# Ledger of designs, part 33: peptides against a protein of PDB entry 1IK9

Target 1, 211 residues: chain A of PDB entry 1IK9
Amino acid sequence: MERKISRIHLVSEPSITHFLQVSWEKTLESGFVITLTDGHSAWTGTVSESEISQEADDMAMEKGKYVGELRKALLSGAGPADVYTFNFSKESCYFFFEKNLKDVSFRLGSFNLEKVENPAEVIRELICYCLDTIAENQAKNEHLQKENERLLRDWNDVQGRFEKCVSAKEALETDLYKRFILVLNEKKTKIRSLHNKLLNAAQEREKDIKQ
Target 2, 207 residues: chain A of PDB entry 1IK9 as posed
Amino acid sequence: MERKISRIHLVSEPSITHFLQVSWEKTLESGFVITLTDGHSAWTGTVSESEISQEADDMAMEKGKYVGELRKALLSADVYTFNFSKESAYFFFEKNLKDVSFRLGSFNLEKVENPAEVIRELIAYALDTIAENQAKNEHLQKENERLLRDWNDVQGRFEKAVSAKEALETDLYKRFILVLNEKKTKIRSLHNKLLNAAQEREKDIKQ
Target 3, 195 residues: chain B of PDB entry 1IK9 as posed
Amino acid sequence: MERKISRIHLVSEPSITHFLQVSWEKTLESGFVITLTDGHSAWTGTVSESEISQEADDMAMEKGKYVGELRKALLSVYTFNFSKESAYFFFEKNLKDVSFRLGSFNLEKVENPAEVIRELIAYALDTIAENQAKNEHLQKENERLLRDWNDVQGRFEKAVSAKEALETDLYKRFILVLNEKKTKIRSLHNKLLNA

## One batch from the design tools (peptide; aimed at target 1 H195)

Design b2_p15_7 (made by RFdiffusion4)
Pose (drawn by RFdiffusion4):
Structure b2_p15_7 (pose): chain A 207 residues (1-76, 81-211), chain B 195 residues (1-76, 83-201), chain P 15 residues (1-15)
Amino acid sequence: as target 2 above (207 residues)
Amino acid sequence: as target 3 above (195 residues)
Amino acid sequence: FFEEDTEEVEEILES
């Protein structure tokens, strides 16, 4: 059981703001209850599933395509106008295309005997919604704060692992360089002794 | 300017639900407006900064402690009473085995309740709208952080596994270069023996 | 460092 409460402007009353409450079960296609309120009175109407299928036929529209139009118009490039007569309780709305507009929906609403009960329930539903949302935003705020920390934690763990690697790398190389360079000292020494021995042979050939 | 709308029950009508709307600027301490509505009529009252502190004196409570009790009682066990004839509104606190009048307000019946009710409903719808948007923004940040975390965690796994492959990998190379030196040393030595 | 050490050993030997 779902519902949407939207505010709307009626052409015959651009001064005051009205509220439209649409409620259904699963889908609009299966039927819906519509209620209009000005904060004092309330007018209600029902639209059955069969009435929706028929209206879609009378409008030369694919049924799902028609329900889509109802969703854009009633559940809040698509321009829609709303009219209501308190004298007749007739409620209709049109889709305004280029130079051509057409009747999209019409409802004969009935004035409600207990407007206050309807208005109180509506406000109550809204307050419950505000409440459920806050609880959710709080749950997400905490999850947010947890992740901000869990990142900072592992980020530090990362920097440490990298810094430990660099310290170990330079440490290994330092030892290597020492050993390698000691050998080089030997090579240089041997090489030079050899040269010396060659120069000595050369001298005996020459004298 | 902030506001809180609470659903309450009056002692003289536990059947019907009323709505209490409290509005203020910065803190209740500087005064506030309280409105009571049953969805048909509405009663309003203004409580000045002067009256609030005055009440803090009659009770001998720090203006802070007193405002604190109001926040708990009015912004949502607290009991509420209202007489439509007198427009007098008062509420009490109920502890174990005792109760006491906590405060009262002389409200006045509003001339155009529908206007008040319409504004209240409009506020709720805006609040629902702002809250749903924030739920989206925080939902995405929760996603970004989830991804960012996996990234770094991966970098950590890769980094630690590298610092464990380093000693073994570098030592092999060192053996290689070192064995080259030795060979040279040997060949030199052999040459010197030639001569 | 390894390449440089190889080159220096080559130069010593050429020398």

Design b2_p15_7_s1 (made by RFdiffusion4, then SolubleMPNN; from b2_p15_7, 8 letters changed)
Fold by OpenDDE base, seed 2:
Structure b2_p15_7_s1 (fold): chain B 211 residues (1-211), chain C 211 residues (1-211), chain A 15 residues (1-15)
Amino acid sequence: as target 1 above (211 residues)
Amino acid sequence: as target 1 above (211 residues)
Amino acid sequence: MFEELNKEIEEIEKA
């Protein structure tokens, strides 16, 4: 079961933050349980897949699009743009929410809720879920932080090896050229020496023929 | 102000999860506000730096060590090892907690709390804080995940450049040696040719003298 | 490779 808790403001009680819990199995489309609380009282309702399908049909909206709107409304709260307005009657236990667009407001959905007999239990469970979620997220953060530190070390190690490889390549080229020039110059000197010996031998032969 | 919420079990009500909120400025040593709730009722007390100092003195414990124990007890809940036991009387509003060691249990601290007139407000604020903390931690997780992905890309880029550098170094060495051998062999051939010419010239001179 | 090159150089110097 997945769960999301969001804070909402009811049109009837805008000064009191309410909390909307939605719980579902795998996908919101398969139905969900909704819980509303003000920190003192709680109300719960179950919404089936058939009800969601019927609401989508009644709205003449494609089911996937409708579920997408439900997800935005119910799992995100109003959001920063006040795109969704929430209404609840404590007397009728009727909950409904509207999507506010620039030129049009429309009812996105409505649910009959039932007052919870023991709201303290629901509230405690809600707080427990929040604390568990905090702990899980903290553990993930610590893990990701350690992994980032590892990746940074690994990057530095490879970077250092790369820089050494670049320097070693340049040094190798320079050293090989120096050695090559040295050997080449020795061979050039030997060739020059042998040419001079040949020239001298030829000059001596020309002297011996001239007697 | 920093805040921590933990779940605890009271000895008097072990079946009902209670929540302990502690709020403080910079350090727990400077004093704190404690709030206890069962999701229906709430109790609050303020603990001053002087009270903490007095409790440390009464326990004959070094203040820093005492504050360290307070932090473990009050900010972590019981922990997985049931190292801390919590007691609260709703009648007296007296809260105390004990540290359980293998052979000894001792009272670590005690506070007089006051029943909150509007517990729903305290509970709503507590849930809001939990939701804010979840949102902040999620944002941190998303950031760390993106940074992790960046670092992994950067590592792959440097690794690929390093591998290319290694291969290029080996290729450079091989190419330079091939070129060197080619030029060197040309010079060796020239030296051998000149030596043969010198030998032939010497043999011809020896024939001319015998003739 | 350097050792082989040095050997070839030494063989050239002996020649």
Scores: peptide ipSAE 0.021, ipTM 0.843, DockQ to the pose 0.224
OpenDDE base, seeds 1, 3, 4, 5: peptide ipSAE 0.024, 0.019, 0.018, 0.023; ipTM 0.845, 0.843, 0.844, 0.844; seeds 1, 3, 5 fail the geometry check

Design b2_p15_7_s2 (made by RFdiffusion4, then SolubleMPNN; from b2_p15_7, 8 letters changed)
Fold by OpenDDE base, seed 2:
Structure b2_p15_7_s2 (fold): chain B 211 residues (1-211), chain C 211 residues (1-211), chain A 15 residues (1-15)
Amino acid sequence: as target 1 above (211 residues)
Amino acid sequence: as target 1 above (211 residues)
Amino acid sequence: FFEELNKEIDEIEKA
C-alpha cells in the first residue's frame, strides 16, 4: 500500500488546516481509501476502480487523464497555485473537490465519507506514518551524503592522477628529447672526426705524389 | 526554534502510541517545551535552564552529561533497546522518565504538564511540522541525488581523460623511440661507410709503397 | 625535430 498525506483547506473551514490522506495499491487507478482529519475528528471513504471509471466517463474524460488530475488534487493538496478547491460537509459527510481553471471551474470528484468512531487511532497512525517517512528520508539523505563524499574523494583521486599523468607525459617528452640530442651530438662529432681523417689522408697522398 | 517529535509508549497505556514533542532554542540545555499527545488529548510543559541545572545537581551529574541523557530520552524516544521508560498520570499531569540500565534504573527527569484546552490545534500543528519536515527532506534528497549524478558524470569524464592520457604517454614513448632508432641507425650506417673509406685509403697507400 | 637533426647531419656529410 502506498500512502500520501497532504494539508488542505476546506471552503467551509478555511481557518482550520485539514489533512487529506490517500492510500492505494500500486496505482491510484485501482481505487483508493481517502481519510480526512482536522486533528480531532476523522472521516474515511473507499473509492473503487469502477467509481473512478464512472467518474471519468461522466466527465467525458480519458481515464488516464482523469487519474492524473485526481493524483494532482488528492496527493499534493491544492498545489502552490490553489488550482484545487476542497469542500466537505460534516453533516452529510460529503466531500467534493473542484479544479479551478482561469475560465472554468469544474467538479473533479466527490466522495461520501463516514465519520470514524475512534479518530485518535487514525490520527496516531497518521503521525506514525509521518514519523516513519521522516526516518526513511533521513536514512536516504545520510546514505546519499556518504555517497557524495565518496564520489568527491574518488573524483579528487582520479583528477590528481590525471594531472600527474599530464605532467609525466610532458616530462617524458622533454627527457627523451634531451637524451636524443646528447646521443646525436656524439654521432655528429664522430662523423666530423672521420671526415677530417679522410681529408688529412687525401692531403698526405697528394704530398707523396708531388717528389 | 528546533523541534523533534518521537513516538513513545507510556507504562500506564502501553497499547496506545503517544507522541512526545520537544521544542528548544539552539541547545536543549537552555530549556525546552515538552508536549505529549495520544492523538486526542495533549499536555504541555515548559522546562527552564534552571530546572535542568537543578535536576543535574540533584542527580550529582555533570550538566553536559545530563543534557546528553535528556537528548537521548526525549528526542529519540525509548530508542531501539528500550533504554528509556516513560510514565504519565493524566490525573496529576505528572510526566517522568527512567533510564533502564542492566543493574539500576533511575529517574532521569520529571515534568509537570498542563492539559491543552484545544488539543486539535496542537495535533494539527504537529502534523504540519511532520509534513514540512518530509517536504524539506525530499528536497534535500532530490538535491543530493542530482549532485551524485553530476559527480558520477564528472568522475567518468576525468577517468576517461586519465585513461587517454596514459595511452597517449605510452604511444608517445613508443613513437619517439621508433623515430630515434631510425635516425641513429642512419648515423651508424654513415660512420661505418666512413670507416670503410678510411680502410680502403690505407690499403691503397700500402700498395703504392710496395709498388 | 628529427627532420631538422637529419638535415644538420646531412649538411655535415656534404661538408
Scores: peptide ipSAE 0.023, ipTM 0.837, DockQ to the pose 0.672
OpenDDE base, seeds 1, 3, 4, 5: peptide ipSAE 0.022, 0.021, 0.024, 0.023; ipTM 0.836, 0.837, 0.837, 0.836; seeds 3, 4, 5 fail the geometry check

Design b2_p15_7_s3 (made by RFdiffusion4, then SolubleMPNN; from b2_p15_7, 7 letters changed)
Fold by OpenDDE base, seed 4:
Structure b2_p15_7_s3 (fold): chain B 211 residues (1-211), chain C 211 residues (1-211), chain A 15 residues (1-15)
Amino acid sequence: as target 1 above (211 residues)
Amino acid sequence: as target 1 above (211 residues)
Amino acid sequence: FFEELEKEIEEIEKA
């Protein structure tokens, strides 16, 4: 079972924050339980898949699109002001909500709720769910923070190894070039010396032929 | 202002989850506001720094140690069962809590609370705080998740650059050695050729002298 | 490798 608690304002009581809990199995399309509370009273209603389908049909809206609008209205929390307007009569227990567009407002859905006999139990359970969610989210945050710190260390270690590799490559290149220049210069000197010896030997032979 | 909401069980009403809100400025030692609710009624009391100091003195406990025990009792949430026992009289509005050790239980603190006239407002504010905390923690989780994904990408990028650097170092070394071997072998061959020419010239000169 | 090359070079120089 999935659950979302949202803060809403009712047109009838704009100064009093209300809380809208929606609970569902797997998908909102399969039906949901809606609970409304003002922190003193609570009202609950079950909305079936058939009711969702009927509301979509009555609106001439494709079911998936309708459920998408329901999700935005009922699960968004304090969505952008004025996009969805919530209405509830405590007398009739009738809950309805409208989507406000620039030039057109339309009723998105309506639900008959029932007043909960023990609202304190529903409110306590709602607070428990909030506290459990906070604890779970804190544990996730601590885990992600520890993982972040690990990844940062691992990054620094690889970065340091990379920098050492770059420096070692440059040092290797420099050392190899220096060593080879020395060896090549020695060989070049020896070749020059041997050439000079050959030239001298040829000059001496030319002198010996000339007596 | 800092705040913590905890779930507690009262000895007088063990079947009903109560919520203990503690609000303080900077440190719990400087005083705090305690709020108790059962989801229908609420009770609030202010505990001053002087009262905390007096309770510590009455217990013959060092203030920092006492505040440390207060923090464990009042801020831990559902701490380990049986370490702290909470008591509240709705009639007297007297709240007290005990620390249970193996062979000794002692009263850790006591507070006079006042019944809130509008408990629904306190309950709504408590739920609002929980929802705000959930939203903040979700935003932190999403941020940390994105940062972890970034750090993982950055690690993979540096790792790939490091592997390329290692391979490039090995390739450089191999290429330099191959090039230098070729050049050295050419010089070696030239030196050998020049030496052979010198030996032949010397042998011809020795023949010319015998002739 | 460099030491071997240097030795091979020295041997060619002595020869």
Scores: peptide ipSAE 0.021, ipTM 0.836, DockQ to the pose 0.444
OpenDDE base, seeds 1, 2, 3, 5: peptide ipSAE 0.021, 0.021, 0.020, 0.021; ipTM 0.836, 0.835, 0.834, 0.836; seeds 1, 2, 3, 5 fail the geometry check

Design b2_p15_7_s4 (made by RFdiffusion4, then SolubleMPNN; from b2_p15_7, 9 letters changed)
Fold by OpenDDE base, seed 3:
Structure b2_p15_7_s4 (fold): chain B 211 residues (1-211), chain C 211 residues (1-211), chain A 15 residues (1-15)
Amino acid sequence: as target 1 above (211 residues)
Amino acid sequence: as target 1 above (211 residues)
Amino acid sequence: MFEELNKEIEEWEKA
């Protein structure tokens, strides 16, 4: 089961922060449970998949688009200022919300809620869920931080080995060329010496023929 | 100002989760505000630095050790099972907590609380703080996740470059040796040819002298 | 390889 708690302001009580809880199984489209609280009283309603489909049809809106608007209104919390207006009557337990556009406001949805007999239990459960979510998020943060530190060390180690490999490649090339030049120069010297011996032998033979 | 909210169970009401909020400026030692709620009623008290020092002295405990025990009791939430026992009288507004050891239980601290006139406001503020903390932790998680993904990419890139550098170093060594052997073999062939020419010239000279 | 090359050079210089 997925759950989202958001802060909303009611048109009738704009100075009192209300909390809107939405709970659903897999998708909001499959239906959801909605709970409203002011920290003293609580109200709950269940919205079925059929009701969501019916409201989309009544609005002449594609269901996926309608569910997308419901998600923005009910799950985003206080989204961008004044895009959604929330209304609730404590007397009728009728909850409705509107989408405000520049030139038009229209009702996006409405729900009949029921007053909870034991609001303290609902409020305690809501606080417990918030505390559990905080603990889970803290554990995730600590895990991600440790992984980040590990990855940074691993990156530094590979980077240092890479730089050493680059330097070792350049050093190897330079060393091999130096060694090769030495051996080549020895062979060049031997070739020159042998050529000079051949020239001298030819000159001596020419002297022996000239008696 | 730092703040911690924890779940506690009262000895008198073990089936009802209570919430203990502690708020302090820099260190718990400097004093703190404590708030207890059951989701319907709320009670608040202020504990000064002087009261903390006095309780440490009365217990014949070093202040830093005492503050360390207060932190475990009041900030850890439901720490290891049954180490701390919480008691509260709604009639007297007297809150006290005990540390349980194998052979001894002792009172760690006690506070006189005052019943809050508007508990809904305290509860709303508590929920708001939880929601703000969730939002902050989510933003940190998203940031750390993006950074980890970046570091992983950067590591893979350097690792791939390192492996290519290792292979290129081995290939360079092999190529340079092959090229050098070719040049050496050419010089060896030239030296052999020159030696043979010298031997032939010497044999011809010996024939000319015998003739 | 350098040791083999040096050995081959040394053998050839003795020859």
Scores: peptide ipSAE 0.019, ipTM 0.840, DockQ to the pose 0.324
OpenDDE base, seeds 1, 2, 4, 5: peptide ipSAE 0.018, 0.019, 0.018, 0.021; ipTM 0.842, 0.841, 0.842, 0.842; seeds 1, 2, 4, 5 fail the geometry check

Design b2_p15_8 (made by RFdiffusion4; failed a check: the pose's geometry)
Pose (drawn by RFdiffusion4):
Structure b2_p15_8 (pose): chain A 207 residues (1-76, 81-211), chain B 195 residues (1-76, 83-201), chain P 15 residues (1-15)
Amino acid sequence: as target 2 above (207 residues)
Amino acid sequence: as target 3 above (195 residues)
Amino acid sequence: EEELAEAEAELAELE
């Protein structure tokens, strides 16, 4: 059981703002209840599933394509106009294309006996919605703050692991260098003793 | 300017639900407007900064403590009474075994209730719209942070596993380079022996 | 001579 409350502007009353409340079960295609209110009175109408299928035929439109038009127009490149007569309670709306517009929907609404009850329920629904949302935004705010911390935590754990690696790497190399360089000292020593022995021989061959 | 719209029940009509709308600038302390509506009629009242502090005195409460009680009672066990004939509005606080009048307002019937009701509904729809948008922005940030976390966590897994492969990997190379030095030393020694 | 030339070649190789 879903609903959408939208504000709309009627051509015959561009001054005041009206409100349109559309409610259905699962899909618009199965039918819907529409209510119009100016904050004082309310007019209501119903559209059955069969009435929707028929209207789509009379308009030469694929049924789902027709319901799509209803969704854009009623549930808030597509320009739509709305008209209402308080004298007749007739409500219709047209889609305005280039130089060509057409009747998209028409409803004979009935003035409601208990406007206040309808208006109170509508406001109540809106307040409940505002409430459910806040709870959700709070739940997400906390999850947000938890992740901001869980990142900072592991980020630090990361920097430490890297810094520990660098300390260990330089530490190992330092030991290596010492041992390697000690050997080099022996090589140089041996190499030079050899050279010396070669120059001694050379001197015996020359004298 | 901020506002709070609460759903309340009046003692003299537990059947019908009323709506209490309280609006202000910065803090209730500087005055506020309160509106009561049943969806048909509406009653309004203005409470100045001067009247509020005045009430804080008649009670002998710090202007702060007194405003605090109003916030709890008006912005949502608190009881509410309203007489459509007198337009007098008062509310009380109910504790264990006692109750007491907490405050009152002389409201006045509004000339154009439909205008007030329309503005109230409009506000609610805007609020719903803003809140739904924020739910999206925070929903995406929750996603970005989830991804960013997995990234770094992966970097950490890779980094720690590297530090643990370092000693073993570097020692092998050191053995290799070191064995080269020794060979040279042996060959030099052998040459020296030659001579 | 020959022995001298061999010894100069071995020295140049060590240098």

Design b2_p15_8_s1 (made by RFdiffusion4, then SolubleMPNN; from b2_p15_8, 7 letters changed; failed a check: the pose's geometry)
Amino acid sequence: DEELEKAQKELEELK

Design b2_p15_8_s2 (made by RFdiffusion4, then SolubleMPNN; from b2_p15_8, 8 letters changed; failed a check: the pose's geometry)
Amino acid sequence: SSELKKAQKELEELK

Design b2_p15_8_s3 (made by RFdiffusion4, then SolubleMPNN; from b2_p15_8, 9 letters changed; failed a check: the pose's geometry)
Amino acid sequence: DEELKKALEELEKIK

Design b2_p15_8_s4 (made by RFdiffusion4, then SolubleMPNN; from b2_p15_8, 8 letters changed; failed a check: the pose's geometry)
Amino acid sequence: SEELEKAQKELEEIK

## One batch from the design tools (peptide; aimed at target 1 N185, target 1 (a further copy) E186 K187)

Design b2_p16_1 (made by RFdiffusion4)
Pose (drawn by RFdiffusion4):
Structure b2_p16_1 (pose): chain A 207 residues (1-76, 81-211), chain B 195 residues (1-76, 83-201), chain P 16 residues (1-16)
Amino acid sequence: as target 2 above (207 residues)
Amino acid sequence: as target 3 above (195 residues)
Amino acid sequence: SFFEEDNEEVEAILAS
């Protein structure tokens, strides 16, 4: 059981703002209840599933395509106009295309006996919605703060692992260099003794 | 300018639900407007910064402690009474085995209730709209942080596993280069023996 | 790089 409460502007009353409340079960296609309120009175109407299928036929439209138009217009490039007569309780709305507009929907609403009850329930629904949302945003705020920390934690764990690696690398190399260089000292020494021995044989060949 | 709209029940009409709307600027301490509505009529009252502090004196409470009680009672066990004939509004606090009048306001019936009711409904719809947008922004950030975390965690796994492959990998190379020096040393030695 | 340089220095010592 879902609903949407939207504000709308009627052509015959651009001064005051009205409110449209549409409620259904699962899908608009199966039918819906529509209520119009100016904050004092309320007018209500119902549209059955069969009435929707028929209206789509009379409009030469694919049924789902027609319900899509109803969703854009009633549940808030597509321009829509709304009219209401308090004298007749007739409510209709048109889609305004280029130079060509057409009747998209018409409802004979009935003035409600208990406007206050309807208005109170509407406000109550809105306040419940505001409430459910806040709880959700709080749940997400906490999850947000938890992740901000869980990242900073592991980020530090990362920097430490890297810094530990660099310290270990240089430490190993330092030991290596010492051993390698000691050997080099031996090579240099041997190499030079050899040369010396060659120069000595050379001197015996020459004298 | 902030506001809070609470649903309440009056002692003289537990059947019907009323709505209490409280509005202010910065803090209740500087005064506030309170509106009571049953969806048909509406009653309003203004409470100045001067009256509030005055009340804090009659009670001998720090203006802060007194405002604190109002916040708990008016912005949502608290009991509410209203007489449509007198327009007098008062509320009490109920503890274990005792109750006491906590405050009151002389409200006045509003001339155009529909205007007030329309503005209240409009505010609620805007609030719903804003809140739904924030729920999206925070939802995405929750996603970005989830991804960013997996990234770094992966970097950590890779980094730690590298630090553990280092000693073994570097020592092999050192053996290789070292074995070369030894060979040279041997060949030199052998040459010296030749001579 | 250090290993290559050490090999080149050993080669230079031997050439010398």

Design b2_p16_1_s1 (made by RFdiffusion4, then SolubleMPNN; from b2_p16_1, 8 letters changed)
Fold by OpenDDE base, seed 4:
Structure b2_p16_1_s1 (fold): chain B 211 residues (1-211), chain C 211 residues (1-211), chain A 16 residues (1-16)
Amino acid sequence: as target 1 above (211 residues)
Amino acid sequence: as target 1 above (211 residues)
Amino acid sequence: SFFEELNKEINKIEEE
């Protein structure tokens, strides 16, 4: 079961934060349980897949699009754009919500809720779920933080090895060139010496021919 | 202000999860506000730094150690080891908690609470805090996840550059060596040719003298 | 190593 709790404001009680819990199995399209609370009272209703389909049909909206609007309305809470208006009557237990567009407001859905006899149990369970979610998210955060620190160390290690490799390559190139030039210069000197010996030998031979 | 909410079990109501909220400024030692709720009723008390000091003195415990026990008891909730037992009287509004050791149980602290007139407001605020904490932790987790993905990319990039640098270094050594050998062999051949010319010139001179 | 081979070839050239 998946669950989302959001804070909402009711048109009838705009000064009192209400909490909207939606619980579903795998997909919201398969139906869901909705719970509303003000921290004192609670109201619950079950919405079937058939009711979701009927609401989509009544709106002449494609079911996937309608479910997409339900997700935005019911799982995100009151986003800062007040795109969704929530209404609830405590007397009739009738919950409905509207989508507010610039030039048109329309009812997106409506649900009959039932007043919970023991609201404290629902509220306690809701708080327990919040605390469990906090603990799970904290554990995940600590894990991600440790992994981040590991990855940063691993990055620094390979970066340092890379820099050493670059420096070693440059040093090697420089050393090899220096050694190469030295050996070349020695061989050039030897070649020059041998050429001078040949020139001298030729000059001596020319002197010997001239007696 | 820092805040922690924990779930606890009261000795008087072991079947009902209670929630213990502790709120403090910077350090628990400076005093704190304690709030207890069962999801229907709420009770609040303020504990001063002087009361914490007095409790530590009455226990003949060093204040830092005592505050360390308070943190474990009040901020961690009922850990699985049932090391801390919580007691509350709704009639007297007296809250006390014990530390259970193998051979000894002792009272760690006691606080007079007051029944909150509007528990729904306290409960709503508590749920709001939980939802805010969930949202903050989710945002932090998303950030850490993105950072981990970045660090992993950066690691792969530098690793690939490092491997290329190693390969390039080995290739450079091999290329420079081959070029060096080629030039050396040319110079050796030239030296040998010059020596042979000198030997031939000497042999011709020796023939001319014998002639 | 490259350097060992290079040194061997250098020394072989010096002996020649």
Scores: peptide ipSAE 0.023, ipTM 0.838, DockQ to the pose 0.204
OpenDDE base, seeds 1, 2, 3, 5: peptide ipSAE 0.023, 0.023, 0.022, 0.022; ipTM 0.838, 0.838, 0.837, 0.838; seed 1 fails the geometry check

